Peptides against a protein of PDB entry 4ASU. Designs and how they scored, part 166

Target 1, 270 residues: chain A of PDB entry 4ASU
Amino acid sequence: ATLKDITRRLKSIKNIQKITKSMKMVAAAKYARAERELKPARVYGVGSLALYEKADIKTPEDKKKHLIIGVSSDRGLCGAIHSSVAKQMKSEAANLAAAGKEVKIIGVGDKIRSILHRTHSDQFLVTFKEVGRRPPTFGDASVIALELLNSGYEFDEGSIIFNRFRSVISYKTEEKPIFSLDTISSAESMSIYDDIDADVLRNYQEYSLANIIYYSLKESTTSEQSARMTAMDNASKNASEMIDKLTLTFNRTRQAVITKELIEIISGAA
Target 2, 83 residues: chain B of PDB entry 4ASU
Amino acid sequence: FTFASPTQVFFNSANVRQVDVPTQTGAFGILAAHVPTLQVLRPGLVVVHAEDGTTSKYFVSSGSVTVNADSSVQLLAEEAVTL

## One batch from the design tools (peptide; made by RFdiffusion4, then SolubleMPNN)

Design b2_p19_1_s4 (from b2_p19_1, 10 letters changed)
Fold by OpenDDE base, seed 1:
Structure b2_p19_1_s4 (fold): chain B 270 residues (1-270), chain C 83 residues (1-83), chain A 19 residues (1-19)
Amino acid sequence: as target 1 above (270 residues)
Amino acid sequence: as target 2 above (83 residues)
Amino acid sequence: DEERKAVEELQRLVAEAHA
């Protein structure tokens, strides 16, 4: 490689490093906000799930319709965020199919569709796009919940799959249950709840669904921003290492050229 | 007793004496050992009576309230403000 | 798009340097 070639590569990598550093800073800012907003969202979301945990709602075995909601975003460059969700969705879908259940899929974020469309296109009910550009709001979650409820697909039970935020360096793909109104209303464990009007229960379920979707979006967003920040940091470090290596190579090559020229001068070789 | 909105937490696993909530079926007070119930909130006043006698008032929009068999209560409002 | 291309290029370059 000529000195010129090395210099060109150095310049290119330095430019990339500037971009990755900038992206890191942007991701860091978004992460900080997401983490702050996750705190109340987690209390809210976990609170909404408390009923299902305490009531031990079980779906009858004869019920075959299962809904899988995968939560991610439209944006890339965030490590394994999307692939982790997709992997778990695939696994769950396969297990359910093996058990003779009908599986339908909802994707929150375009990346889920991009990964699963080729193999699971027939199972997709809907994909929600324009996710991840702005922080998710409860309104966004409500829209998703409403669309699901109005889709006409009468699922018996379902699962929402998303990345739960653990720390700035860790997330875990998790699954939470969702239940249909019919499943909840027919659950034996619900008998302890006194004087529940059918309309009240329906409305309650709508809120519950919106709540869990909102919670999942907030967890996912925080995880994603953290992962992106880490990815950009790693990229910046890798660029730095490459710059160092190329700089050494440049220096060695330059010395060799100078030495050769000196020898030619001394030897009288033209 | 947990009382939260998507953006703010007012009470997190707190012990309270009584919570008055506005529901679609009517306003009612949640006391200790209240029977399990599920209700949907209507816009209105929430009053939290603490064990120390302190009373706090909130305005809530829509949402849900759950009273569980273990006496835990989750009040989840879409929007809530301190009055 | 530029950011994506830059990251992809970096990944390629890193892979080449380790090879």
Scores: peptide ipSAE 0.021, ipTM 0.863, DockQ to the pose 0.011
Fold by OpenDDE base, seed 5:
Structure b2_p19_1_s4 (fold): chain B 270 residues (1-270), chain C 83 residues (1-83), chain A 19 residues (1-19)
Amino acid sequence: as target 1 above (270 residues)
Amino acid sequence: as target 2 above (83 residues)
Amino acid sequence: DEERKAVEELQRLVAEAHA
């Protein structure tokens, strides 16, 4: 490589490094906010899931319609965040299909669709786009919940798959159950709640779904921002190492050029 | 007893004497060992009676309340403010 | 888009440097 080529490459990598550093900073700010907002959201979401855990709601085996909701975002450059969710979705879909279940998929975030569309296009009901540009709100979750409930797909049970935040360096892909109104109403374990008005139960279920979606979005967002911050940090470090290597190469090449010129001068003078 | 909104936690697994909640079917008090029930909140006043005799008041917009068989209670409001 | 392209370029460059 010529000195000019090396210089051009150095300039390019330095520019990339500036971008990755900037992105890291942005991700860090978003992470800090997300982590703060996750604290109450987790209490809220876990509280909403308490019924399903306490009541041990089971779906009859004869019910075949299963909904998988994958929660991610539209934005890349966050490590394995999207692929982890997609991988678990694929696994769950395969297991359910093997069990003779009908599987439909909802993607929250365009990245899920991007990964799964080719192999699972026929199973997709809807993909929610424009996820991840701003922190998710309860309103956003409510919109998703409402659209799901109004989609016309009468699922019996479902799974919401998302990345649960553990720490700045760790997340885990989790699965939580989603139940239809009919499944909840018919569950034997709900007999202790039997004197509940049907309208009340319907409204309760709507809130529950929105709550769980909201919780999943908050967990996902926090995990994503943390992962992005780490990814951008790694990219910045890699860029730095490359700059150092290229700088050494530049210096060596420069010396070689000088040596060659000196030899030519000496040979031409002899 | 857990009482939270999406953005704020008021009580987290706390022991309380009584919680008065506004539901669509009417206001009712949740006491210790209350029978399991599910209710939907209407806009109104939540009153939490602590074991020490203190009373806290909150306004909620909507949401749900769950009383489980193990006497755990989840009051989940879409929006809630301290009064 | 520019950010994505930049990161992709960096990844390419890193891969080329390790090859």
Scores: peptide ipSAE 0.022, ipTM 0.878, DockQ to the pose 0.011
Fold by OpenDDE base, seed 2:
Structure b2_p19_1_s4 (fold): chain B 270 residues (1-270), chain C 83 residues (1-83), chain A 19 residues (1-19)
Amino acid sequence: as target 1 above (270 residues)
Amino acid sequence: as target 2 above (83 residues)
Amino acid sequence: DEERKAVEELQRLVAEAHA
């Protein structure tokens, strides 16, 4: 490689490093906010799931309609965040299909659709786009919940799949159950909840769905920003190492060129 | 007893004497060992009576309340403020 | 898009340097 080629590469990598450092800082700021907002959201979300855990709601085996909701975002450059969710969605869909269930899919975030479109296009009901630019609000979750409830797909049970935040360096893809109003109303374990008005139960389920979606969005966002921060940090470090290597190569090549020129001057003066 | 909004936690697995909640079907008082029930909140006043006799008041917009068989209670408000 | 392209370019360059 000529000195010119090395210089061009160095300049390019230095520019990339500046971009990755900038992206890291942006991700860090978003992560810090997301982590702060996740604390109350987690208590709220876990509280919303308490009924399903305590009541041990079971779906009869003869019920065949299953809804899978995958939660991620539209934005890339965050490591395995999207692929992890998609992988678990695929696994769950395959298991359910093998069990003779009908499976439909909802994607929260365009990346889920991007990954699963070729293999699962016929199973998609809807994909929610414009996720990840702004922190998710309860209003956003309510919109998603409402659209799901009004989609006309009468599922019996469902699964919401998202990345739960563990730490700045760790997340875990998890699945939480979603139940239809009919499934909850008919569940034997719900018999202890006496004299529940049908309208009350319907409204309760609407809140429950919105609550769970909100929780999943907050977990997903925190995980994503943390993963992006880490990915950009790694990219910046890799760029730094490459700059160091190329700088050494540049210096060696420059010395060789100078030596060659000196030899040519000395030999030509002869 | 857990009482939270999406953005704030007021009580997390706390022991309380009584919680008064505004429900769509009317005022509802949750005592210790209350029968399991599900309710939806209407805009109104939540009053939490602590075991030490202190009373805290909150205004909630909407939400849900769950009383489970194990006597655990989840009060989840869309919006809530301390009064 | 520019950020994505930059990261992809970096990944390519790193892969080429390790080959």
Scores: peptide ipSAE 0.021, ipTM 0.871, DockQ to the pose 0.011
Fold by OpenDDE base, seed 4:
Structure b2_p19_1_s4 (fold): chain B 270 residues (1-270), chain C 83 residues (1-83), chain A 19 residues (1-19)
Amino acid sequence: as target 1 above (270 residues)
Amino acid sequence: as target 2 above (83 residues)
Amino acid sequence: DEERKAVEELQRLVAEAHA
């Protein structure tokens, strides 16, 4: 490589490093906010899931329609965040299909579609885009919930798959159940709950869905930002190492060029 | 007893004497060993009576309340403010 | 997009250097 080539490469990598450092800082700020906002969101979301855990709602085996909701975002450069969710979705879809169930898929965030659309196009109902630019709000979750309920797909049971935040360096892809109104209303385990008005139950279920989606979005966002921060940090470090290597190469090459030129001058070959 | 909004937690697995909630079907008090029930919130006042005798008031918007068989209660409001 | 391209390029460069 010529000195010019090395110099160009150095400049390029230095610029990349600046970008990755900047992205790291942005991700860090977003992570800090997300983590703060996740605390109440988790209590809220877990509270909403408490019914399903306590009631141990089971879907009859004859009910075959299953909805898989994958939660991620539109934004890349966050490690395995999207692929992890997609992998779990694929696994779940395969398992459900093997069990003779009909599977439909919803993606929250464009990245899910990007990964699964080709292989699961027939199962894909809708993708919610414009996820990840701003922190998710309960309003956003409500919109998603409403669209799901209005999708016309009458699922019996669903699975919401998202990355649960553990720590700045760790997340876990998890699945939480979603039940249709019909499934909840027909569940034997619900008999312990006093006479619940059908309208009340419907409204309750709508809130529950929105709550769970909101929770999943908050978990996903926090996980994503932390992962991006880590990814950008790693990229910055890698860039630094490359800069060091190229700098050494530059220096060696420069010396070689100088030496060659001197020899040419001395030999009269110039 | 858990009482939270999407953005704020007021009670997290706390023991309380009584919680008065405004529901779509009417306001009711949740006492110890209340029968399991599901309700949806209407805009109104939530009154939490602590075991120490203190009373806290909150204004809530829409949401849900769950009373489980194990006496756990989840009050989840879309919006809630301390009064 | 530029950021993505930059990161991809970096990854490529790193991979090439380790090879």
Scores: peptide ipSAE 0.022, ipTM 0.876, DockQ to the pose 0.011

Design b2_p19_2_s2 (from b2_p19_2, 9 letters changed)
Fold by OpenDDE base, seed 3:
Structure b2_p19_2_s2 (fold): chain B 270 residues (1-270), chain C 83 residues (1-83), chain A 19 residues (1-19)
Amino acid sequence: as target 1 above (270 residues)
Amino acid sequence: as target 2 above (83 residues)
Amino acid sequence: EEEVRRALEEAVEREEAAR
């Protein structure tokens, strides 16, 4: 490599390092906010899931329609955040298909579609874009819930797959159940909740779906920002190491050029 | 008893004496060992009666309330403010 | 910021592909 080539590469990597450092700081700020906003969201979301856990709702085996909602974002450079969700979605879809179930997929965030479009394009109902630029709101979750309910796909049960935040260095891809109104209404374990007006139950399920989606978005966002912060830190360190290596190479190459020039001068071959 | 909005937690697994909630079918009081039920909130006043005798009032917009067989209650409002 | 992000994504992808 010529000195010019090395210099060009050094400049490029230095610029990348500046960008990664900046992105790290941005991710750190977003993470701090997301973590604060996750605290109430987790109480809210876990509260919404309490019914399903306590009622132990089971879907009859003869019911074949299953919905998978994958939650991530549109934004890259966050480590394995998207691939983890996609991997679990693929696994779940394969297991359900092997069981003879019909599977439809909803992607929250464009990255899910980007990963799954070649293998699962026919199973996608809808993909929600513009996710991850701003912190998710309950309004956003409500829109997703409404679109799902209006999709015309009459699922019996479903799963929402997202990254649950554990710590700044840890997340876990998890699955939470989604149930249709019919499944809830027909569940034997729901008999203790008898005499509920059908309209009330419908509205309740709409809120429940929105609540779960909102919760998943908040968990996903916090996990993503944390992972991005880590990824950008790692990228910055890698860039630093590469700069050091290239600087050494530059110095060696420069010395070699000088030596060659000196030899040419001394030998009179120039 | 858990009472939360998407952005704020008012009660988290707390023991309360009574919670009055505004539902679409009418206001009802949730007491200890209330029968399991699911309800949808209408805009209105939530009144929480704590075991210490304190009463707190909240305005809620919409949401859901769940009373489980184990006497756990989840009051989940879309928006809620302390009054 | 988007252009920078794209450039970074491409750079990171190239580095990951080179590993």
Scores: peptide ipSAE 0.022, ipTM 0.878, DockQ to the pose 0.016
Fold by OpenDDE base, seed 1:
Structure b2_p19_2_s2 (fold): chain B 270 residues (1-270), chain C 83 residues (1-83), chain A 19 residues (1-19)
Amino acid sequence: as target 1 above (270 residues)
Amino acid sequence: as target 2 above (83 residues)
Amino acid sequence: EEEVRRALEEAVEREEAAR
């Protein structure tokens, strides 16, 4: 490589390092906000899931329709955030298919569709785009829930798959159950709940779905921003190491060129 | 007793004497050992009676309330403010 | 490395264009 080539490469890597450092700072600011907003959202979301845990709602074996909701975003450069969700979705879909279930998929965020479109295109009902530019609101979750409920797809049970935030350096891809109104209304374990009107139960289920989606979005957002911050930090460090290596190469090459020129001068003066 | 909105937590696994909630079927008082039920909230006043006799008032927009067999209660409002 | 660099540059350009 010529001195010119090395210099050009150094300049390019230095520019990338500036960009990754800037992106790290932006991700850090978004993470700090997301983490604060996750605290109440987690209490709220876990509270909504409490019924399903306590009632131990079981879906009859003869029921075959299963819905998978994958939650991520439209934005890249966040490490394994999207691939982790997609991997678990694929695994779950394969297991359910092997059990003779019909599987349909909803993607929250365009990245899920981007990863799964070639292998699972026929199973997709809908993909929600424009996710991850702004912090998710309860309104956003309500829109997703409403669209699902109005889709006409009569699922029996489902799974929502998302990244749960653990710490700034750790997330875990998790699954939570979702149930149809019919499954809840027919569950034997629901008999202990007194005088529940069908309209009340329907409205309750709508809130429950919106609540769970909201919770999953908040967990996903916090995990994503944290992962992006880490990814950009790693990229910045890698760029720094490469700059150091290329700088050494530049210095060595420069010395070799000077030495060669001196030899030529000495030899030509003879 | 848990009472929360998407953005704020008012009570988290607290012990309370009574909670009055505005439901679509009418005003409902949740006492200790109340029978399990599911209800949806209408816009209105929530009144929390603490064990020490303190009463707190809240306005809620909509949401749900769950009373479980274990006497746990989840009051989840879309929006809630302290009054 | 070049692919990662290119992907990073493209992603940054997309994020900047979205601002």
Scores: peptide ipSAE 0.020, ipTM 0.875, DockQ to the pose 0.019
Fold by OpenDDE base, seed 4:
Structure b2_p19_2_s2 (fold): chain B 270 residues (1-270), chain C 83 residues (1-83), chain A 19 residues (1-19)
Amino acid sequence: as target 1 above (270 residues)
Amino acid sequence: as target 2 above (83 residues)
Amino acid sequence: EEEVRRALEEAVEREEAAR
């Protein structure tokens, strides 16, 4: 490599490092906000899931339609955030298929589609785009919930897969159940609940779905921002190391060039 | 008793004496050992009666309320404000 | 932020291509 080539590469990497540092700071700010907003969202979301845990809703084996909702975002450069969700979605889809279930997939965030489109295109119902530019709101979750309910796919049971935030350095991909209105209404374990009007139950389920989606979005967002912050930090460090290596190479190459030129001068070779 | 909105928690696994909730089917009071039920909130007043006798009032929009067999209650409002 | 992401991706790709 010529000195010019090395210099160009150095400049490029330095620019990358500036970008990664900036992205780290942005991610850090977004993470801090997301983490604060996750606290109430978690209470809210866990509260919504409490029914399913307490009632132990079971889907009959003869019910074969299963919906998988993967939750991530449109935004890259966040480590394994998207691949983790996609991996679990694939695993779940395969397991369900092996069990004789029909599986349909919904992607929240374009990255899921990008990963799964080639292998699971026929299973996709819808992909929600424009996720991750702003913090998710309950309104956003409601829109997603409504779209799901209006998709025309009459699932019996579903799985929402998302990254649960643990700490700034840790997330875990988790699955939470979603149930159709019919599944809930027919569940034996629901018999302990007083006579619930069908309309009430329908509305309740709509809220439940929106609540769970909202919760998943908040968990996912917090996890993503944290992971991005870490990824950008690592990228910045890697860039720094590369800069150091290239600087050494530059210095060595420069000396070699000088030496060559001196030899040419001394030898009379113009 | 858990009472939360997406953005704010008012009660988290608290023990309360009574919670009055506005539902689509009518307002009802949730007392200790209330029968399990699922309800949907209508816009209105939530009144929480704490064990210490303190009464707190909240305005809620839409949402859900769950009373479980274990006497746990989840009041989840889309929007809620203290009054 | 998307602009920054794009710039980073492009920069990384250019750097990889230069290897």
Scores: peptide ipSAE 0.024, ipTM 0.888, DockQ to the pose 0.016; fails the geometry check
Fold by OpenDDE base, seed 2:
Structure b2_p19_2_s2 (fold): chain B 270 residues (1-270), chain C 83 residues (1-83), chain A 19 residues (1-19)
Amino acid sequence: as target 1 above (270 residues)
Amino acid sequence: as target 2 above (83 residues)
Amino acid sequence: EEEVRRALEEAVEREEAAR
């Protein structure tokens, strides 16, 4: 490589490093906000799941319609955040299909569709885009919940798959159940709640769905921003190492050029 | 007893004497060992009676309340403010 | 080295396009 080529590469990598450092700082700021907002959201979301955990709601074997909701975002450069969710969605879909279930998929965030479209296009009901530009609100979750309820797909049971935040360096892909109104109303374990009006139960289920979606979005967002911060830090380090290597190569090449020029001067002068 | 909104936690697994909640069918009091029920909140006052006799008041917009067989209660409001 | 550079450049371009 000529000195000019090395210089061009150095300039390019230095620019990339500046971008990755900037992106790291942006991700760090978004992470700090997301982590603060996750604290109450987790209490709220876990509270919303308490009924399903305590009631041990079971779907009858004759019920075959299953909905998978994958929760992620539209934005890349966040490590394995999207692929982890997609992997678990694929696994769940395959297991359900093997059990003779009908599977439909909802993607929250365009990255889910991007990964699964080729292999699972026929199973997609809807993909929600414009996820990850701003922190998710309860209003956003309510819109998703409403769209799901109005989709016309009468699922019996479902799974919401998302990344749960553990720490700045760790997340875990998790699955939580969702149930249709019919499944809840017909569940034997719900008999202790038989005095509940059908309209009340319907409204309750709408809140429950919105609550779970909101919770999943908050967990996903925090996990994503943390993972992006780490990914950008790693990219910045990798760029730094490459700059160091190229700088050494530049210095060696420069010395070789100087030596060659000196030899030419000496040889041309006899 | 857990009482939270999406953005704020008021009670987290706390022991309380009584919680008065506004529901679509009217206000009712949740006492110790209340029968299991599911209700939807209407805009109104939540009153939490602590074991020490203190009373806290909140205004809620909408949401849900769950009373489980194990006497655990989840009050989940879309919006809530302390009064 | 070239692969890492290319991957970084492509990643940056994708993020800039997605902004």
Scores: peptide ipSAE 0.021, ipTM 0.867, DockQ to the pose 0.016

